# Peptides against a protein of PDB entry 3PBP: the designs that were tried, part 48

Target 1, 203 residues: chain A of PDB entry 3PBP
Amino acid sequence: LNEKDLNLILNKSLVMYESLDSTTDVIVKRNVIKQLQFVSKLHENWNSRFGKVDIQKEYRLAKVQGPFTINPFPGELYDYTATNIATILIDNGQNEIVCVSFDDGSLILLFKDLEMSMSWDVDNYVYNNSLVLIERVKLQREIKSLITLPEQLGKLYVISDNIIQQVNFMSWASTLSKCINESDLNPLAGLKFESKLEDIATI
Target 2, 203 residues: chain A of PDB entry 3PBP as posed
Amino acid sequence: LNEKDLNLILNKSLVMYESLDSTTDVIVKRNVIKQLQFVSKLHENWNSRFGKVDIQKEYRLAKVQGPFTINPFPGELYDYTATNIATILIDNGQNEIVCVSFDDGSLILLFKDLEMSMSWDVDNYVYNNSLVLIERVKLQREIKSLITLPEQLGKLYVISDNIIQQVNFMSWASTLSKSINESDLNPLAGLKFESKLEDIATI

## One batch from the design tools (peptide)

Design b1_p28_1_s3 (made by RFdiffusion4, then SolubleMPNN; from b1_p28_1, 13 letters changed)
Fold by OpenDDE base, seed 5:
Structure b1_p28_1_s3 (fold): chain B 203 residues (1-203), chain A 28 residues (1-28)
Amino acid sequence: as target 1 above (203 residues)
Amino acid sequence: MEKVKKQLETKKEVGKFLVEKQKEKEAA
Protein backbone atom coordinates (compact mmCIF):
# COMPACT_ATOMS: atom_id res chain seq x y z
CA LEU B 1 0.00 0.00 0.00
CA ASN B 2 1.40 3.35 -1.05
CA GLU B 3 0.09 6.88 -0.68
CA LYS B 4 -1.50 6.86 -4.10
CA ASP B 5 -3.31 3.62 -3.38
CA LEU B 6 -4.47 4.91 -0.02
CA ASN B 7 -5.80 8.10 -1.57
CA LEU B 8 -7.68 6.09 -4.15
CA ILE B 9 -9.20 3.83 -1.51
CA LEU B 10 -10.17 6.87 0.53
CA ASN B 11 -11.80 8.55 -2.43
CA LYS B 12 -13.68 5.38 -3.32
CA SER B 13 -14.84 5.04 0.27
CA LEU B 14 -15.99 8.65 0.28
CA VAL B 15 -17.92 8.17 -2.94
CA MET B 16 -19.57 5.09 -1.48
CA TYR B 17 -20.47 7.05 1.63
CA GLU B 18 -21.93 9.90 -0.39
CA SER B 19 -24.01 7.43 -2.37
CA LEU B 20 -25.89 6.46 0.78
CA ASP B 21 -29.45 7.70 0.99
CA SER B 22 -32.70 7.04 2.80
CA THR B 23 -33.35 3.98 0.67
CA THR B 24 -30.02 2.34 1.48
CA ASP B 25 -30.18 -0.69 3.73
CA VAL B 26 -29.12 -0.05 7.32
CA ILE B 27 -26.55 -2.83 7.19
CA VAL B 28 -25.03 -1.34 4.06
CA LYS B 29 -24.92 2.10 5.67
CA ARG B 30 -23.19 0.75 8.72
CA ASN B 31 -20.67 -1.20 6.68
CA VAL B 32 -19.83 1.71 4.38
CA ILE B 33 -19.45 4.04 7.35
CA LYS B 34 -17.08 1.64 9.08
CA GLN B 35 -15.05 1.30 5.92
CA LEU B 36 -14.79 5.05 5.60
CA GLN B 37 -13.83 5.43 9.24
CA PHE B 38 -11.09 2.85 8.89
CA VAL B 39 -9.65 4.30 5.72
CA SER B 40 -9.85 7.83 7.08
CA LYS B 41 -7.99 6.83 10.20
CA LEU B 42 -5.40 5.06 8.12
CA HIS B 43 -4.99 8.15 5.98
CA GLU B 44 -4.59 10.39 9.01
CA ASN B 45 -1.97 8.12 10.47
CA TRP B 46 -0.14 7.90 7.18
CA ASN B 47 0.31 11.65 7.11
CA SER B 48 1.58 11.49 10.63
CA ARG B 49 5.33 10.80 10.64
CA PHE B 50 4.68 7.90 12.95
CA GLY B 51 5.21 4.68 10.98
CA LYS B 52 3.11 2.64 13.40
CA VAL B 53 -0.51 2.76 12.40
CA ASP B 54 -2.31 1.70 15.53
CA ILE B 55 -5.13 -0.06 13.78
CA GLN B 56 -7.73 -1.02 16.32
CA LYS B 57 -8.21 -4.77 16.51
CA GLU B 58 -11.75 -4.27 15.35
CA TYR B 59 -10.63 -3.14 11.94
CA ARG B 60 -8.27 -6.07 11.56
CA LEU B 61 -11.31 -8.30 11.46
CA ALA B 62 -12.50 -6.95 8.15
CA LYS B 63 -13.29 -9.81 5.81
CA VAL B 64 -13.70 -10.19 2.10
CA GLN B 65 -17.31 -9.79 1.11
CA GLY B 66 -19.58 -12.79 0.58
CA PRO B 67 -20.44 -14.62 -2.61
CA PHE B 68 -19.99 -12.92 -5.95
CA THR B 69 -22.48 -12.94 -8.76
CA ILE B 70 -21.28 -13.45 -12.31
CA ASN B 71 -23.42 -12.00 -15.06
CA PRO B 72 -24.00 -13.80 -17.24
CA PHE B 73 -22.69 -17.05 -15.85
CA PRO B 74 -21.79 -19.38 -18.71
CA GLY B 75 -24.35 -22.16 -18.70
CA GLU B 76 -21.74 -24.72 -19.70
CA LEU B 77 -19.86 -24.08 -16.47
CA TYR B 78 -22.75 -24.79 -14.10
CA ASP B 79 -21.60 -28.38 -13.75
CA TYR B 80 -17.96 -27.49 -13.21
CA THR B 81 -16.05 -26.27 -10.18
CA ALA B 82 -13.92 -23.17 -9.90
CA THR B 83 -10.30 -24.15 -9.24
CA ASN B 84 -8.30 -20.91 -9.15
CA ILE B 85 -8.82 -17.18 -8.97
CA ALA B 86 -6.50 -14.32 -9.87
CA THR B 87 -6.68 -10.55 -10.11
CA ILE B 88 -4.74 -8.87 -12.90
CA LEU B 89 -4.01 -5.17 -12.99
CA ILE B 90 -4.54 -3.51 -16.36
CA ASP B 91 -3.20 -0.05 -15.51
CA ASN B 92 -1.61 2.07 -12.80
CA GLY B 93 -5.04 3.41 -11.82
CA GLN B 94 -6.02 0.22 -10.01
CA ASN B 95 -8.27 -1.07 -12.75
CA GLU B 96 -8.24 -4.84 -12.69
CA ILE B 97 -9.64 -7.96 -14.29
CA VAL B 98 -10.65 -10.99 -12.26
CA CYS B 99 -9.91 -14.39 -13.70
CA VAL B 100 -11.47 -17.64 -12.54
CA SER B 101 -10.44 -21.07 -13.76
CA PHE B 102 -12.62 -24.16 -13.83
CA ASP B 103 -11.91 -27.87 -13.74
CA ASP B 104 -12.98 -28.23 -17.38
CA GLY B 105 -9.96 -26.14 -18.35
CA SER B 106 -11.93 -22.95 -18.92
CA LEU B 107 -10.89 -19.47 -17.89
CA ILE B 108 -13.37 -16.67 -17.46
CA LEU B 109 -12.28 -13.05 -17.47
CA LEU B 110 -14.48 -10.85 -15.34
CA PHE B 111 -15.01 -7.14 -14.82
CA LYS B 112 -15.87 -5.56 -11.48
CA ASP B 113 -18.50 -3.05 -12.50
CA LEU B 114 -19.46 -2.09 -8.94
CA GLU B 115 -17.27 -0.87 -6.12
CA MET B 116 -17.12 -3.43 -3.35
CA SER B 117 -16.46 -2.66 0.30
CA MET B 118 -14.99 -5.00 2.85
CA SER B 119 -17.24 -6.78 5.30
CA TRP B 120 -16.87 -5.43 8.83
CA ASP B 121 -19.63 -6.42 11.23
CA VAL B 122 -21.92 -8.73 9.38
CA ASP B 123 -21.15 -12.28 8.46
CA ASN B 124 -21.86 -12.98 4.81
CA TYR B 125 -22.22 -9.30 3.96
CA VAL B 126 -23.23 -8.95 0.32
CA TYR B 127 -23.40 -5.62 -1.49
CA ASN B 128 -22.13 -4.61 -4.92
CA ASN B 129 -20.77 -8.13 -5.45
CA SER B 130 -21.22 -7.96 -9.21
CA LEU B 131 -18.82 -9.48 -11.71
CA VAL B 132 -19.46 -9.19 -15.42
CA LEU B 133 -18.31 -11.79 -17.93
CA ILE B 134 -15.94 -10.42 -20.55
CA GLU B 135 -14.48 -13.51 -22.14
CA ARG B 136 -14.29 -17.28 -21.78
CA VAL B 137 -11.05 -18.94 -22.81
CA LYS B 138 -11.10 -22.71 -23.22
CA LEU B 139 -7.69 -24.25 -22.56
CA GLN B 140 -8.87 -27.86 -22.30
CA ARG B 141 -6.18 -28.55 -19.71
CA GLU B 142 -6.11 -29.17 -16.02
CA ILE B 143 -5.20 -25.80 -14.59
CA LYS B 144 -2.88 -26.11 -11.60
CA SER B 145 -2.29 -22.45 -10.88
CA LEU B 146 -2.75 -18.90 -12.08
CA ILE B 147 0.19 -16.53 -11.80
CA THR B 148 0.43 -12.80 -12.35
CA LEU B 149 3.52 -10.63 -12.50
CA PRO B 150 3.32 -7.07 -11.15
CA GLU B 151 5.39 -5.65 -13.98
CA GLN B 152 3.22 -7.27 -16.64
CA LEU B 153 -0.12 -5.56 -16.98
CA GLY B 154 -2.96 -7.51 -18.51
CA LYS B 155 -1.05 -10.80 -18.55
CA LEU B 156 -1.95 -14.04 -16.85
CA TYR B 157 0.21 -17.14 -16.70
CA VAL B 158 -1.61 -20.44 -16.60
CA ILE B 159 0.29 -23.42 -15.30
CA SER B 160 -0.81 -26.91 -16.22
CA ASP B 161 1.00 -30.21 -15.69
CA ASN B 162 3.27 -29.83 -18.67
CA ILE B 163 2.86 -26.32 -20.06
CA ILE B 164 2.96 -22.69 -19.02
CA GLN B 165 0.68 -20.55 -21.15
CA GLN B 166 0.30 -16.79 -21.23
CA VAL B 167 -3.07 -15.14 -21.61
CA ASN B 168 -2.62 -11.59 -22.83
CA PHE B 169 -5.72 -9.42 -22.85
CA MET B 170 -4.13 -5.98 -23.25
CA SER B 171 -5.59 -5.83 -26.76
CA TRP B 172 -8.91 -4.92 -25.19
CA ALA B 173 -7.91 -4.09 -21.61
CA SER B 174 -5.93 -1.02 -22.66
CA THR B 175 -9.05 0.39 -24.28
CA LEU B 176 -11.16 -0.60 -21.29
CA SER B 177 -8.72 1.14 -18.96
CA LYS B 178 -8.83 4.27 -21.08
CA CYS B 179 -12.62 4.27 -21.11
CA ILE B 180 -12.78 4.05 -17.33
CA ASN B 181 -10.06 6.59 -16.66
CA GLU B 182 -11.46 9.12 -19.11
CA SER B 183 -15.12 8.37 -18.37
CA ASP B 184 -15.79 7.80 -22.06
CA LEU B 185 -17.40 4.64 -23.44
CA ASN B 186 -17.01 5.53 -27.11
CA PRO B 187 -13.76 3.57 -27.58
CA LEU B 188 -15.57 0.36 -26.60
CA ALA B 189 -17.58 0.43 -29.80
CA GLY B 190 -16.36 -2.29 -32.11
CA LEU B 191 -13.83 -3.59 -29.60
CA LYS B 192 -13.24 -7.32 -29.70
CA PHE B 193 -12.79 -8.99 -26.36
CA GLU B 194 -10.44 -11.71 -27.55
CA SER B 195 -7.33 -12.52 -25.57
CA LYS B 196 -4.12 -13.91 -27.03
CA LEU B 197 -2.99 -17.31 -25.84
CA GLU B 198 0.66 -18.26 -26.19
CA ASP B 199 2.70 -21.23 -25.03
CA ILE B 200 5.61 -19.93 -22.99
CA ALA B 201 7.33 -23.06 -21.75
CA THR B 202 7.06 -26.81 -21.57
CA ILE B 203 7.57 -28.28 -18.19
CA MET A 1 -13.29 12.94 -5.61
CA GLU A 2 -15.42 14.03 -8.53
CA LYS A 3 -13.12 12.21 -10.92
CA VAL A 4 -13.38 9.04 -8.89
CA LYS A 5 -17.14 9.36 -8.81
CA LYS A 6 -17.23 9.65 -12.58
CA GLN A 7 -14.97 6.64 -12.95
CA LEU A 8 -17.21 4.56 -10.71
CA GLU A 9 -20.24 5.56 -12.73
CA THR A 10 -18.35 4.72 -15.89
CA LYS A 11 -17.57 1.26 -14.52
CA LYS A 12 -21.29 0.67 -14.04
CA GLU A 13 -21.93 1.69 -17.61
CA VAL A 14 -19.08 -0.48 -18.84
CA GLY A 15 -20.64 -3.37 -16.99
CA LYS A 16 -23.94 -2.83 -18.73
CA PHE A 17 -22.18 -2.61 -22.06
CA LEU A 18 -20.33 -5.86 -21.45
CA VAL A 19 -23.49 -7.67 -20.43
CA GLU A 20 -25.14 -6.64 -23.66
CA LYS A 21 -22.10 -7.73 -25.65
CA GLN A 22 -22.19 -11.12 -24.01
CA LYS A 23 -25.88 -11.49 -24.80
CA GLU A 24 -25.17 -10.67 -28.41
CA LYS A 25 -22.42 -13.26 -28.48
CA GLU A 26 -24.67 -15.93 -27.03
CA ALA A 27 -27.41 -15.13 -29.50
CA ALA A 28 -25.06 -15.44 -32.49
Scores: peptide ipSAE 0.582, ipTM 0.931, DockQ to the pose 0.899
Fold by OpenDDE base, seed 2:
Structure b1_p28_1_s3 (fold): chain B 203 residues (1-203), chain A 28 residues (1-28)
Amino acid sequence: as target 1 above (203 residues)
Amino acid sequence: MEKVKKQLETKKEVGKFLVEKQKEKEAA
């Protein structure tokens, strides 16, 4: 986390707050307000020299949201169980892809189309938990783990019993990142959402 | 603020776009 990232989080939290209206659920309002308060405090207490913030007390009260909804959910996967989850950065602006593996050997690549806050005073808080299906990759093997490397944008490493494979989706993720960052959807026209699969090592 | 707002709106539209792409694949 750097100053730029913190500013982005603050701005996102402000936008979320401003999106609240009379029709918004009271629990949602409360949670978004708490999120904004936390991020604002975080920003105020940011030590640029050390990259440290004293947030220990407040952060302990926050939880990650869940569960998420996937749209569309592949019908074939209803009979299978999710086994692993990973988040892969696609740029330096914190745009990311979520990957979920299933016990049939499938990977689904997912996009977070809605901004999500942390959960604060409500257990099992769920709001803006939308995930959109981008691509399904069928590996046809038992997936043991998913690994990401922060320095490798748009790359996911899949570990099975006897092989490490790389899923590289920068062919489309670079364009997606650009579209988001520039607020221009035009480059999505004709884009193929097909990731590259490469064997890295046999184990 | 405006930039971030636009980006968030863009993400929503990207989501819609992607959903439609999946529908097209299922129909094919």
Scores: peptide ipSAE 0.582, ipTM 0.931, DockQ to the pose 0.891
Fold by OpenDDE base, seed 1:
Structure b1_p28_1_s3 (fold): chain B 203 residues (1-203), chain A 28 residues (1-28)
Amino acid sequence: as target 1 above (203 residues)
Amino acid sequence: MEKVKKQLETKKEVGKFLVEKQKEKEAA
């Protein structure tokens, strides 16, 4: 965590706060407010010299939000179980793709279209837990693990029993990143969401 | 903050776009 990241988190939390209205659920309001309060406190206590924040005891009460909602969920995968999850950076601005593998050998590439917060003092808090399907890749292999390399944007390495395969989705992710960063959807028109699969090594 | 706000709104719209693309694929 650096100052830039902290500022981004703060700004996101502020935007969430500003999105609250009279129709917003009371539990959501409370959670968003607590999130903002926490992040604001972190920002105030930021030591830029050491890159440290005095994290008070209150953070220990925060929980990771879940479960996620995938839209649309591929009907063919209802009978299968998720086996691995990975997050792949697509730019230096913290845009990312979520990948989930299934026991049928499928990979789904997912987009986080909503900003999620931590859950505060509410058990089973669920809000903005949306993931949107971009692409399904069928490997027809038992997927053992998913690996990402920070220096390799838009690349996912899939390890099966005897092979390492690379999924490269920069063909569309670069455009997606641009659309988000520039707040312009026009480049999405005509874009093909087709990743490249390549065998890297046998193991 | 305004830039971040715009980006977050863009993400929502991207999500809608992607959902529609999947519907088109299924109809196809």
Scores: peptide ipSAE 0.581, ipTM 0.930, DockQ to the pose 0.907
Fold by OpenDDE base, seed 3:
Structure b1_p28_1_s3 (fold): chain B 203 residues (1-203), chain A 28 residues (1-28)
Amino acid sequence: as target 1 above (203 residues)
Amino acid sequence: MEKVKKQLETKKEVGKFLVEKQKEKEAA
């Protein structure tokens, strides 16, 4: 965590707070407020450069939210089990793609379209857990593991029994990143969401 | 703040766009 990252987290938390209204669920409102309080305190302490950040015990008990929803979920995958998950950075601005593998040899590439907060005091808290389907890649292999390299944007390495394959989605992810960063959707028109699959090594 | 807000809204719009693209694929 650096100052830039902290500022971004603070700004996101503020935007979430500002989105609250009288119709917002009480549990959601409470959770967003707690997160903002935590981030604000962290930001204050960071700016003051105190040698030790005092994190309240209650904030240390924060948990990751429950399961994501995938929209749409491919009907063919209802009979199969997810085996691996990976997150791949597509730029230096914290834009990322989520990848999930299944035991049929499929990969799904997913976009996080909503900002998710931590869960602070509610069991099984779920809010803004949306993942949107971008692409399904059928490898027709038993997937053993997914590997990402932080220095390699938009690349996923898939390890099977006898082969390492690279999934490269920068053909569309670079445009997606630009659209988000510039707040302009026009470049998405006509874009093909087709990743490149390449054999890297036999094992 | 405004820049971040715009980016978050853009992500929501991107999500909607992608959902519609999948619907188009399913209908074809």
Scores: peptide ipSAE 0.582, ipTM 0.930, DockQ to the pose 0.909

Design b1_p28_1_s4 (made by RFdiffusion4, then SolubleMPNN; from b1_p28_1, 13 letters changed)
Fold by OpenDDE base, seed 2:
Structure b1_p28_1_s4 (fold): chain B 203 residues (1-203), chain A 28 residues (1-28)
Amino acid sequence: as target 1 above (203 residues)
Amino acid sequence: MEKVRKQLETKKGVGKFLVEKAKKEEEE
């Protein structure tokens, strides 16, 4: 986390706050306000020299949201169980893809289309938990683990019993990143969401 | 603020695009 990232989080939290209206659920309002308060305090207490923030007390009160909803959810996967989850960065602006593996050997690549806050007052707080299907990759293997490397954007390593494979989705993720960063949806037209699968090593 | 707002709206738009794309592919 750097100052730029913190500023971004603050701005996102502010936008979320500004999106609240009379029709917004009271619990949502409260949670968004708490999120904004936390981030604001975090920003205020940011030590740029050391990259440190005193957030020990407040952070203990926050929890990660869950569960998420996936749209569309592939009908074939209703009979299978999710096995692993990974998050892959696609740029330096904290845009990311979520990947979920299933016991049929499928990977689904998912996009977070809504901004999500932490949960503060409610243990099972759920709001803006949307994930949108980008691509399904069928590996037809028993997936043991998913590995990501921070320095490798748009790459996911899939480990099975006998092989390590790389899923590279920068062919479309670069365009997606550009769309988001430039606030322009036009480049999505005609974009093929087809990741490249490569064998890295046999094990 | 405005830039971030636009980006968030863009993300929503991306989501809608992807959902519609999936629907079209299912109909085909």
Scores: peptide ipSAE 0.579, ipTM 0.927, DockQ to the pose 0.905
Fold by OpenDDE base, seed 5:
Structure b1_p28_1_s4 (fold): chain B 203 residues (1-203), chain A 28 residues (1-28)
Amino acid sequence: as target 1 above (203 residues)
Amino acid sequence: MEKVRKQLETKKGVGKFLVEKAKKEEEE
């Protein structure tokens, strides 16, 4: 975490807070407020020189909220089990793609279209746990691990029993990144969400 | 703040776009 990242998180938390109104569920309000309080305190106690923050122990106990909802979820995958999860950055602005592998050898690439917050003192808190399907890639292999490498944006390495494959989705992710960063959806028109699969090495 | 707000709204829009795309593909 760096100062830029912290500022982004703070701004996101503020936007979430500002989105609260009289119709917002009380539990949501409480959680968003706590999120903002945490991030604000984090920001106040940030030592940019050393990358250290003095945080109260109670805030460290906050959990990532779940479960997630995937829309649409491929019907064929209901009978299979998720095996690995990875997050791949597509730019330096913290835009990311979530990838989930399944035991049928499928990969799903997912977009986080809603901003999530931490879960605090509410058990099973769920708010904006939305993931949207971008692409399904069928490898038909037993996937052992998903690896991302530093400074390789939009690339996922899939390790199977006998092969390492690279999934490169920068063909569409670069456009997606641009859309988000510029707040313009127009470039999505006609965009093909097809990743490139390449064999890297035989194991 | 405003920039971040716009980006978040754009993300929602991207989500809607992708969902609609998927629906169309299922109908074909």
Scores: peptide ipSAE 0.606, ipTM 0.924, DockQ to the pose 0.931
Fold by OpenDDE base, seed 3:
Structure b1_p28_1_s4 (fold): chain B 203 residues (1-203), chain A 28 residues (1-28)
Amino acid sequence: as target 1 above (203 residues)
Amino acid sequence: MEKVRKQLETKKGVGKFLVEKAKKEEEE
């Protein structure tokens, strides 16, 4: 965690706080407020370098949210089981794609369109757990593992029984990254969400 | 703050776009 990352988290938390209104669920309000308080305290301590704030204790009280909701979920995959999950960076600005593999040899590429917070108070807290389907890639192989390399943006390596394959989605991810970073949706029009599959090595 | 807000709104917009695209493709 660096100063830039902390500032981003703080700003996101502030935006979430500002989005609260009279119609917001009480549990959500409480959770967002607690998150903002934590991040604000962390920010203050970071700047002062002297704050004896037990960040560890507060962080230990936070829980990860789950499960996510995938929309739309491919109907064909209801009969299959997820086997692996990976997160792939598409730029240096923390934009990422989530990939899930299934036991039928399918990969789904997903976009996180909502900002998720930690759970601070409630067990099984679920809010802003949205994942949106971008693309389904059918490999027709048993997927053993998913590998990502931090230095390689928009690339996923899929290990099967005899083959390592690369899924490259920078053809559309570069445009997606630009849209987000520039706050302009226009480039999405006409964009084809088709990844390139390449055999890298035979195992 | 404003930049971050805009980016978050853009992400929501991307999500909506993708969902609508998928619906359209299914109806086709």
Scores: peptide ipSAE 0.586, ipTM 0.927, DockQ to the pose 0.876
Fold by OpenDDE base, seed 4:
Structure b1_p28_1_s4 (fold): chain B 203 residues (1-203), chain A 28 residues (1-28)
Amino acid sequence: as target 1 above (203 residues)
Amino acid sequence: MEKVRKQLETKKGVGKFLVEKAKKEEEE
């Protein structure tokens, strides 16, 4: 993490805190407050160059944590089990896509439309666990693993028994990134959410 | 702060857009 990343996390935490009101669940309030306190402490330590900065904890704030809800969920996948999960960066601004694989060989690409909060002192705390379906890719293969490379934006590598395939979704993810970064939804109109699948290697 | 707020709201908007798109595709 760099100072910029930490500032972003802090700002997100502040926004979450500011969103709290009298109607907010007590557990949510407590969790958001604890998160803000933690991030604030980290920020102070960073600026003062004093104390231990736990980068791993900071990074957790950016990662998908805990159970999540997918909407809409493809009806065909109700009888199948999720096998792998990966997060793929689509830009340098920490925008990411979540990918989940299923035992039928399907991949779903998901968007985090809400900021997830880290759990604090509450077992099974789930807040803002919303994931929205972008695309379903049917590979019809047993997916063993999902691999991402930090230097390769918008690319997911799918490993099955005898093949490595690349899913490239930069065709739409670049536009999505732009929408988020510029706070403009207009470019989404007419956008096709179709990823490119390519065979990389046979094993 | 304002930029971050706008981005968060935009993300929510993206989510709504995608959900509505999916609904339309199912009705078609």
Scores: peptide ipSAE 0.606, ipTM 0.923, DockQ to the pose 0.900

Design b1_p28_2 (made by RFdiffusion4)
Fold by OpenDDE base, seed 3:
Structure b1_p28_2 (fold): chain B 203 residues (1-203), chain A 28 residues (1-28)
Amino acid sequence: as target 1 above (203 residues)
Amino acid sequence: SEEVEKVRKQLEMREKVGKYLIELQEEK
């Protein structure tokens, strides 16, 4: 965690707070407020050793939210089990794709369309926990692991059986990143969400 | 601040992108 990251978290927390209204669930309000309070305190005490210690104690009280949902969930995968998960950066602005593998040899690429807060007070807190399906890639192999390299944007390495394969989705992810960063949806029109699969090495 | 507004816009765009993607999947 650095100053830049902290500022981003603070700004996100502020935006979430500002999005609260009279229709927002009380539990959500409470959670968002607690997050903002924590992050604000962290920001204020960033250079303070004493502040850091206190903040760490409070941070330990926060939990990751419960299970995510996938929308839409591929019907064909209903009877299969997720085996691996990875997050792949698509730009330097913290846009990312989530990938989940299944025991049928499928990969699903997912988009985080909603900002998710930590859970601060409620067990099994669930809010903004949906992921959007972008693409399903069928490898027809037993997927053993997923590997990402921070220096390689929009690339996922899949280890299956005796082969390493690269999934490259920059063909559409670059456009997606542009849309988000430039606040323009127009480039998405007609975009094909088809990743490229390449064999890299035999194990 | 300008930075906050930038973040706001990005979050808003992500939501819009998500809606778009959902619609695309439902049309398949």
Scores: peptide ipSAE 0.596, ipTM 0.937, DockQ to the pose 0.912
Fold by OpenDDE base, seed 1:
Structure b1_p28_2 (fold): chain B 203 residues (1-203), chain A 28 residues (1-28)
Amino acid sequence: as target 1 above (203 residues)
Amino acid sequence: SEEVEKVRKQLEMREKVGKYLIELQEEK
């Protein structure tokens, strides 16, 4: 965690807080407020030795939210089990694609359309936990692992029994990134969400 | 701040993109 990351988290938390209204669930309100309080404290005490210690204690009270939902979930995958997960950066502005592999050899590429908060003092807190399906890539291989390289945007390396393959989705991810960063949906029109699969090396 | 507004816009756009993607899948 660096200063930029902290600022981003703070700003996201502020935006979430400001989005609260009379129609917002009380539990959601409480959770968002607690997160904002925590992040604000973290930001305030970023350079403070004492602040760091106290923050660590409070952080332990937070839980990762789950489970996630996928919309739409491919019907063909209902009978299969997720095996690996990876997050791939598509730009330097913290836009990401989530990839999940399944035991049928499929990869699904997912978009986080909603900002997810941590869970604070609420058991089984679930809010903004949906992911949007972008693409399904069928490899027809047993996927052992998913690897990402920080310097390679929009690229995922898939390790199978005898081969390393690269999934490159910058063909559409660059446009997606642009849409988000420039607040313009027009470039999405007619865009094909088809990734490129290439063999990189044999094992 | 300008930075907060930028983040707000990004989050809003992500939601819109999500809706678009969902609609795209439903049309298939």
Scores: peptide ipSAE 0.596, ipTM 0.937, DockQ to the pose 0.879; fails the geometry check
Fold by OpenDDE base, seed 5:
Structure b1_p28_2 (fold): chain B 203 residues (1-203), chain A 28 residues (1-28)
Amino acid sequence: as target 1 above (203 residues)
Amino acid sequence: SEEVEKVRKQLEMREKVGKYLIELQEEK
């Protein structure tokens, strides 16, 4: 975690807080407020040793939300089990794609359309936990691991059997990034969500 | 702040993109 990341988290938390209204569920309100309080303290005490200790204590109270939902969930994958997960950055603005592998050799690329908060002092907190299906890539191999490189945007390395394959989705992710960052949906028109698969090495 | 507004716009756009993507899947 660096200063830039902290600022981003703070700003996201502020936006979430400001989105609260009379129609917002009480549990959601409490959760968002707790998150904002925590992040604000972190920001305030960023360089303080005392602040770091306090932050660690509070951080231990936060949990990642429960299982995510995928919309739509591919019917063909209903009987299969997820095996790996990875997050791939697509730009320097913290836009990212989530990838999940399944035991049938499929990869699904997912978009986080909603901001998810941490769970604070609430068991089974679930809010904004949906991911949107973008693409399914069929590798027809047993996927052992997913690897990402921070310096390589929109690229995922898949290790299966004795082969490393690269999935490159910048063909559509660059456009997606542009849409988000420029607040313009027009570039999405006619965009094909088809990733490139390439063999990289035998291991 | 300006930075907060930037983040707000980004989050709003993500939501719109998500809706668009869902619609694309439903049309298949």
Scores: peptide ipSAE 0.595, ipTM 0.936, DockQ to the pose 0.894
Fold by OpenDDE base, seed 2:
Structure b1_p28_2 (fold): chain B 203 residues (1-203), chain A 28 residues (1-28)
Amino acid sequence: as target 1 above (203 residues)
Amino acid sequence: SEEVEKVRKQLEMREKVGKYLIELQEEK
């Protein structure tokens, strides 16, 4: 965690807080407020030189949310089990794609369209836990692992059997990133969400 | 702040993108 990341988290937390209204569930309100309080405290006590932050003990129990819902969920995958998950950055502005592999050899590329908060004081907290299906890639191999490299945007490496394959989705992810960052949806029109699959190495 | 507004716009756009993507899947 660096100062830039902390600022981003703070800003996201602020936006989430500001989105609260009279229709928002009380548990959600509480959770968002707790997150904002925590992040604000981190920001206030951030020592950039030493990377030290004073953390209140009460917030040490924060956990990642789960489970997630995929929309739409491919019907063909109902009988299969997720095996691996990876997050791939598509730009330097924290836009990312989530990839999940299944035991049938399928990869699904997912978009996080909603901001998810951490779970704080509530067990099994679930809010904004949906992911949007972008693309399904059928490898028809036993997927052993998913590897991503931070310096390689929009690229996922899939290890299966004795082969490493690269899934490159920058053909559409660059446009997606641009749309988000420039607040313009027009470039999405007619965009095909088809990733490139390439054999990289035999292992 | 300007930075907060930027983040807000990004989050809004993500939601819009999500809706668009869902619609695309429904049309297939």
Scores: peptide ipSAE 0.593, ipTM 0.936, DockQ to the pose 0.894

